# Ledger of designs, part 239: peptides against a protein of PDB entry 6TME

Target 1, 324 residues: chain A of PDB entry 6TME
Amino acid sequence: NRLKRAYIALQAWKKAFYSDPFNTAANWVGPDVCSYKGVFCAPALDDPSVLVVAGIDLNHADIAGYLPPELGLLTDVALFHVNSNRFCGVIPKSLSKLTLMYEFDVSNNRFVGPFPTVALSWPSLKFLDIRYNDFEGKLPPEIFDKDLDAIFLNNNRFESTIPETIGKSTASVVTFAHNKFSGCIPKTIGQMKNLNEIVFIGNNLSGCLPNEIGSLNNVTVFDASSNGFVGSLPSTLSGLANVEQMDFSYNKFTGFVTDNICKLPKLSNFTFSYNFFNGEAQSCVPGSSQEKQFDDTSNCLQNRPNQKSAKECLPVVSRPVDCS
Target 2, 324 residues: chain A of PDB entry 6TME as posed
Amino acid sequence: NRLKRAYIALQAWKKAFYSDPFNTAANWVGPDVCSYKGVFCAPALDDPSVLVVAGIDLNHADIFGYLPPELGLLTDVALFHVNSNRFCGVIPKSLSKLTLMYEFDVSNNRFVGPFPTVALSWPSLKFLDIRYNDFEGKLPPEIFDKDLDAIFLNNNRFESTIPETIGKSTASVVTFAHNKFSGCIPKTIGQMKNLNEIVFIGNNLSGCLPNEIGSLNNVTVFDASSNGFVGSLPSTLSGLANVEQMDFSYNKFTGFVTDNICKLPKLSNFTFSYNFFNGEAQSCVPGSSQEKQFDDTSNCLQNRPNQKSAKECLPVVSRPVDCS

## One batch from the design tools (peptide; made by RFdiffusion4, then SolubleMPNN)

Design b2_p23_8_s1 (from b2_p23_8, 13 letters changed)
Fold by OpenDDE base, seed 4:
Structure b2_p23_8_s1 (fold): chain B 324 residues (1-324), chain A 23 residues (1-23)
Amino acid sequence: as target 1 above (324 residues)
Amino acid sequence: SEFEKKLEESIKKSIEEKSNSLK
């Protein structure tokens, strides 16, 4: 019986709670699991006459505990939302049995260990949110071979390079922010045909921006701030016809910020502060437009306020990185 | 199915909410 298996799983999970401040699991008593707070039942896909546990929503429950292996008995779960809790440990490999998983949100917890490779085993996964945890190590390249709509990886401990397989991703939103990613952005990024938002904030990324970024015609948000990027902004950025928010602040960029970038038709906010830019078009000057906001603070610009000293600028500006 | 539609709507909502939190 599927509900009997669900009962075993949910009771094992209740036993794995160290703290339940809101008494969320207080009614998790008896065989009627469909009455449990945060448990949602639906007719099974293979037999509409059978009721199964199809969803878990424990968002914002502040529960401390871990995910026990018995959760693998929840084989009919398609929605698993447990964000904003204090769950710790690793994601159980037994969750590979949840073959109907569509949306997996474990964000804002205390999970540790490597990337939860069990997520790669779910054939129908569309949404993955593991942000605000302590996941570490390399990002598996296979994550971008998945037909995901969104990938949230930010605020973890991921290291190494961004996989070249990123170009295969069908995701509209991808976040890498506040990790320890290093190396260059792969040139394959331009192949992300469905990309709307990508965030690289606060990593150890370096090198030149690939020209292929300009192929991201559907991108509305592009944030590469707080990294180690060098060289000039690619001229191909003029191809970002739908970009609304663009941030290149806190890098080591040099050269001239062109009119073609600052006049992008949907651009509302462009921040390029805390770099080594030595010139900007008049259209890039803060206050030049009522419809667009710019920040040029702490560059090497002439006749602009709050710029770096000549002593700070000259060593960098005189040795431009060739990105060719 | 009606269930699949509900899931798609949930996913869409989750994406929108989380996307907006980045702005």
Scores: peptide ipSAE 0.022, ipTM 0.671, DockQ to the pose 0.824
Fold by OpenDDE base, seed 5:
Structure b2_p23_8_s1 (fold): chain B 324 residues (1-324), chain A 23 residues (1-23)
Amino acid sequence: as target 1 above (324 residues)
Amino acid sequence: SEFEKKLEESIKKSIEEKSNSLK
């Protein structure tokens, strides 16, 4: 009986709770698992006459505990949302039995260890959110071979280069922010044909921006702030026909911010502050447009307020990195 | 199926909510 297996799993999980401040699992008593708070039943996909546990939603429950291996008995679960809790430990390998997994959200918890490779075993996975945890090590290249709509990796301890397989991703939203990613953005990034939003904030990324970024025609948000990027902005950025928000602040960029970038047709916010830009087009000047907001603070611009000193600028501006 | 449609709607909602939280 599928519900009997679910009962075993859910009772094992209740026993793995250290704290339940909102008494979320208070009604997790007896065999009627479909009445449990945060447990959702639906007709089975293979037999509509059979009721199964199809979803878990424990979001914002502030539960402290761990995920026991018995959760692998929840074989009919397609939705697993447990964000904003205090779950710790690792994601159990036994979850490989959850072959119907569509949405996996374990964000804002205390999970540790390497990337949860069990997520790669789910053939139908569309949504992965593991942000705001303590996951560490390398990002598996195979993550981008998955047919995911969204990949949230931000606010972890990932320490590697971004895999070149990123170009294979079909995701509309990808976040790398607030990790320890290093190296260059792969040139294959331009192959992300469905990409709408990408965020690199607060990593150790470096090198020149690849010209292939300009091929991201569907991008509305591009944030590369708080990294170690160098060189000039690629002229191909003029191809970002749908970009609304663009942030290159807190890098080591040099050169001239061109009119072709600042006049992007849907651009609403463009922040390029805290770099070493030595010139900007008139269209890039803050206050030049009512429809666009610009920030040019703390660059090497002439006749602009709040710029770096000549002493700080000269060593960098005089030796621009050639990205050609 | 109705279940698949609900899943797709859930995914869309989750993406929108999380996208807004990053802005």
Scores: peptide ipSAE 0.023, ipTM 0.681, DockQ to the pose 0.844
Fold by OpenDDE base, seed 2:
Structure b2_p23_8_s1 (fold): chain B 324 residues (1-324), chain A 23 residues (1-23)
Amino acid sequence: as target 1 above (324 residues)
Amino acid sequence: SEFEKKLEESIKKSIEEKSNSLK
């Protein structure tokens, strides 16, 4: 019986709770698992006459505990939302049995260890949120081979380079922010045809921005702030016809910020502060437009307020990195 | 199925809510 397996799993999970401040699992008693708070039942896809546990939603429950291996008995679960809790340990490999998984949200927890490779085993996964945890090590390149709509990786301990397979991703939203990613952004990034939002904030990324970024025609948000990027902004950024929010602040960029970038048709906010830019077009000057907000603070610009000293600028500006 | 439709709607909502939290 599928509900009997679900009962075993849910009772094992209740035993794995160290703290339940809102008494979320108080009614997790008896065989009627469909009455459990945060447990959602639906007719099985293979037999509509059979009721199964199809979803878990324990979002914002502040539960402390771990995920026991018995959760692998929840074989009919398509939605697993447990964000904003205090769950610790690793994601159980037994979850590979949850072959109907569509949405997996374990964000805002205390999970540790490597990337949960069990997520790669789910053939129907569309949404992956593992942000605000302590996941570490390398990002598996296979994550971008999956047909995901969104990939949230931010605020973890991921290291190494961004996989070149990123160009295969069909995701509309991808976040890398606040990790320890290093190296260059792969040139394959321009192949992300469905990309709307990408965030690289607060990593150890370096090198020149690839020209292929300009091929991201559907991007509305592009944030590469707080990294170690060098060289000039690619002239191909003029191809970002739908970009609304763009941030290159807190890098080591040099050269001239061009009119073609600042006149992007949907650009609302463009922040390029805290770099080593030595010139900007008049269209890039803060206050030049009522429709667009610019920040040019702490560059090497002439006749602009709040710029770096000549002593800070000269060593960098005199030795520009050629990205051509 | 009705369940699949509800699931798709849930995915869309989850993406929108999380996207807005990045702004």
Scores: peptide ipSAE 0.022, ipTM 0.686, DockQ to the pose 0.798
Fold by OpenDDE base, seed 1:
Structure b2_p23_8_s1 (fold): chain B 324 residues (1-324), chain A 23 residues (1-23)
Amino acid sequence: as target 1 above (324 residues)
Amino acid sequence: SEFEKKLEESIKKSIEEKSNSLK
């Protein structure tokens, strides 16, 4: 009986709670698991006459505990939302049995260990949110081979390079922010045909920006701030016809910020502060437009306020990185 | 199914909400 298995799983989970400040599991008593707070049932996909546990929503419950292996008995769960809790430990490998998983949100918890490779085993997964945890190590290249709509990885301890497989991703939103990723952005990034938003904030990324970024026709948000990028901005950025927010601040960029970038048709905010740019077009000057916001602070620009000293600029500007 | 439709709507909403939180 599927509900009996669900009962075993949910009771095991209740026992794995160290703290339940809102008494969320107070009604988790008896065999009627469909009445449990945060548990919802639906007709099974394979048999509409059978009621199964189809989803878990424990968002914002502030529950401390861990995920026991018995959760693998919840084989009909398609929605698993447990964000904003204090769950610790690792994601159980037994969750590989949840073959109907569509949306998995464990964000804002205390999970540790490597990337939860069990997420790769779910054939129908569309949404993955593991942000605001303590996941570490390398990102599996296979994550981008999945047909995901969104991939939230930000605020973890991931390291190493971004996989070249990123170009295979069908995701509209991908976040890498606030990790320890290093190396260059893969040139394959331009192949992300559905990409609307990508965030690289606060990593150890370096090298030149790939020209292929300009192929991201659907991107509305591109944030590469707080990294170690060098060289000039790619001229191909003029191809970002839908970009609204672009941030290159807190890098080591050099060269001239061109008119073609600052005149992008949907550009609302463009931040290129805290770099080593030595020139900008008039269209890039803050206050030049009422519809666009620019920040050119702390560059090597002439006749602009709040710029770096010649002492700071000269060593970098005199040795431009050739990205060609 | 009705369930799949609701799930798709939920996913879409979750994406939008989380996208906005990044701004």
Scores: peptide ipSAE 0.019, ipTM 0.662, DockQ to the pose 0.826

Design b2_p23_8_s2 (from b2_p23_8, 14 letters changed)
Fold by OpenDDE base, seed 3:
Structure b2_p23_8_s2 (fold): chain B 324 residues (1-324), chain A 23 residues (1-23)
Amino acid sequence: as target 1 above (324 residues)
Amino acid sequence: SEFEKQLEERIKKLIEEKSNSLK
């Protein structure tokens, strides 16, 4: 029966623990799996008279170990949260049998290997958090074809370009931060109709920002800091009617920061420091507003403190990249 | 814990939603 399968899976997992500092699995004894710490049971969807394992929560348990293939026997699990442990290895392919998977959080672990493509097999997945691991390689384009509410990919080892399929995403929050992504931001980004927060911090992204960013009228947070972006800021950024936090710092941007950007109606913080901007509107000057915070440090601005030297600025400012 | 309680609530909600969709 279903609980017997769950028992087999959970006992196999207990055997896969190398260290359990808080003795989380100390009560994982006997057939009554619903009494296990971190195991949550509920009535089965197909038969309300049958109790099944529907959720796992081992967050913050500091458990060292791996995920054994027997976890594929937990076919009724919809919520899987193992955040902040020391699990290593790969995500088992056998988890494809967990067709009810709704929330999957394996963040803050020691997982390795390519993107866990098993996550793509879950038809009802809404939440995916794989941040703070050692996943590597290319991001599968198909991830953005899924109806996810949030996609957390930050602090991994992902490489290559961001897929063009990003425009198909219905996610409100997407994080790419602290990976090794390269190339340009796809123009299709403007098609992300539900996007509220997007973070590109600390990658190897380059090229001009696409004009289509200005179509993201629901975005409240846009952070593209610590990359290799070039050219001027798109004039279409004036379309970001709901942006509150915007960060373009630590890039190679040039040109003039305009009033249309700095006067965005909901803008609270705008950081464009550590670039090669050669001018800014008065509305962009730090201290010009009580309601908005600006940082223009380390640019090529005249009559502003803490700017780059003429020697450093001249080679870049004199040869601006044309993004038109 | 409070987190565990929240998780249980989400499970219940999920079950309700899925059950209704199957009717």
Scores: peptide ipSAE 0.031, ipTM 0.659, DockQ to the pose 0.067
Fold by OpenDDE base, seed 4:
Structure b2_p23_8_s2 (fold): chain B 324 residues (1-324), chain A 23 residues (1-23)
Amino acid sequence: as target 1 above (324 residues)
Amino acid sequence: SEFEKQLEERIKKLIEEKSNSLK
């Protein structure tokens, strides 16, 4: 019965293919769905004697098409990986029936519409990758209420602010890069207890960096480059005991880059180029360390190469933003 | 369950792969 439903779903999906360059679905014929390329069966969790479709892996198949609502019949699927295809349209709401969903990867496709709220309906979801699509609109705050291990949102068309609920996230990796997020980074960011990597690259974020970033003791990668951040770097960044990669380039930061930041114990790369910093500690100077790489290009530093002109610097440096 | 363990391992691997792609 379950496999029959799966057959209906998979045949509907095959019919929804516009192009299958690698003939991935060529063997999608007949009732034996477990033999289908990219379809993986396993014993059902509720009845080990019953074989069910537990996983889909069509990664890198370059398939053009859409996801039909009949996919909701794949009620036993826990792994759904269809990245690097050319699927278009929206994520069907019928996927809410896939209550065992653990990993959902639809990255590098042509999906459109708002955030796929159906992902919020999956109680056991641990991995969400929707990057490199055309999703738009606001990010639902509820996304961070879920017990996700990873959240990949980069390279979409998301707008508005980052929800304050971000602090509730238990994710180790979160990417916001290359969207249209605006506003400040929420102060609640410091509450992300399991965070290892966070990327804000290439948004419209602004304001001062919250001091609470310094509470992210487990962060190894922090990239806030290519935004509109202002003010000085928080002194609390000295608390990033495990940061290895840090990038603040292409912002509007001012002030002094301190020893406390540049001497972070695990710091390997620190890029703060293309800002308006007017001073740096000796430990921040490129070439000052063999173990650390720094980039101070295009700031307002004295006696350093490749800096902004006085004409460019003076208007900004003379009017520092008070983040206090 | 064994199934859950397999899923957890796969998730871990996937996270690692995706994380590395960011560096």
Scores: peptide ipSAE 0.024, ipTM 0.684, DockQ to the pose 0.788
Fold by OpenDDE base, seed 1:
Structure b2_p23_8_s2 (fold): chain B 324 residues (1-324), chain A 23 residues (1-23)
Amino acid sequence: as target 1 above (324 residues)
Amino acid sequence: SEFEKQLEERIKKLIEEKSNSLK
């Protein structure tokens, strides 16, 4: 019976394909859905004697089409991976019936509409990848209430501010890159106790960096490049004991880049180019270390190459933003 | 379950691979 429902779902999906250039669904014929390419069966969690469709993996199939509502019949699916296809439309609300969803990857497709709130309905979801789509609108605050290991949101059309609930996230990796997020980074960011990597690249974020960033003792990658951040770098960044990659380039930062930041013990790459910094410690100078790579290009630094003109610097440097 | 363990391991690998691709 469960496999029969799966058959209905998969046949409906096959009919929803506009193009299958690799003939991935060519063998999607007959009731034996477990033999279908990209369909993986396993013993049911509630009854090991029953075989169910537990996973879908259609990665890199270049399939054009949409997700029909009949996919909601795949109630035993815990892994749904359709990365790098040409699926369009919206994520069906009927997927709320997939209560075992554990890994959901629809990245690199052509999905549109608001954030797929159906993802919030999955109690056991650990991995969410919706990057490289056309999702738009506000990010639901509730996304960070979920016990996710990773949240990939980059390369979409999300707008508005980053929810303050971000501090509740248990994710090790979070990407906001290449969206239209605006406003400040919430101070609650420092509460992300499991955070290893966070990427804000290429948004419309602004304001001062919160001091609480320095509380992210497990972070190895922090990239806030290509935004509108202002003020000085927080002195509390000296607390980033495990940071390896740090990028603040292409912002409007001012002030002095300190030894305490540049001498972070695990720092390998620190890029602070294309800002309005007016000073840096000797330890921050490119070439000062063999173990660390720095980029101070296009700032307001004295006695350094490739800096902004006085005409460009003076209006900004003379009016520093106080973040205290 | 064994299935859950396998999924967890796969997720860990995917996280690592995808995070590295962002660098």
Scores: peptide ipSAE 0.023, ipTM 0.653, DockQ to the pose 0.837
Fold by OpenDDE base, seed 2:
Structure b2_p23_8_s2 (fold): chain B 324 residues (1-324), chain A 23 residues (1-23)
Amino acid sequence: as target 1 above (324 residues)
Amino acid sequence: SEFEKQLEERIKKLIEEKSNSLK
């Protein structure tokens, strides 16, 4: 009965294909769904004597089409990987029936609409990748209440502010890059105890960086480049004991880049170019270390090459933003 | 459960094998 439901679902999906360049679904014929290319069967969790469809992997198949509601019949699927295709439309609400969903990867497709809230209904979800699509609107705060290992949201059309619930996230990797997020980074960010990598690149974020960033003692990658951040770098950044890659370039930062940041013990690359910094410690100077790489290009630094003109600097440097 | 863990590992392995065949 379960395989019959799977057959109905998979045949409906095949009918929803507009193009299958590699003929991936060519063998999707007949009731033996476990032989289908990209379909993976396993013994059911509730009855090991019953074979069920437990996984889908159609990664890199370049399939054009949409996800039909009949996919909700794949109730035993725990892994759904369909990245690097040309699927369009919305994620069906009927997928709420896939209560065993563990990894959901629909990245590199042409999906549209709001955040797929059906993903929030999956109690066992650990991996969510929806990057490189056209999802839009607000990010639901509840996403960070999920016990996810990774959250990939980059290269979409998400708007509004980053939810304050971000501090509840147990994810090791979170990407916000190349969206339309605005406002400040929430102070609750410092509560992300398992965070290793966070990327904010290419949004419309603004305000001062919260001091609480310095509490991210496990972070190895912190990229806040290409935003509208202002003020000085928090002195608490000295707490980033494991940071290896740090990028604050292409913002509106001012003030002095201090030794306690540039001498971070694991720091390999620190880019703070294209800002309005008016001073830097000797330890921050490019070429000062063989172990660390720095970029101080296009700031308001004295006696450094490739800096902004006095005309460009004076209006900004003379009006420092107070982040206190 | 241990059974669930084993199932997950097996599924991941199968997906990896078939994924490589799709490339």
Scores: peptide ipSAE 0.023, ipTM 0.602, DockQ to the pose 0.153; fails the geometry check

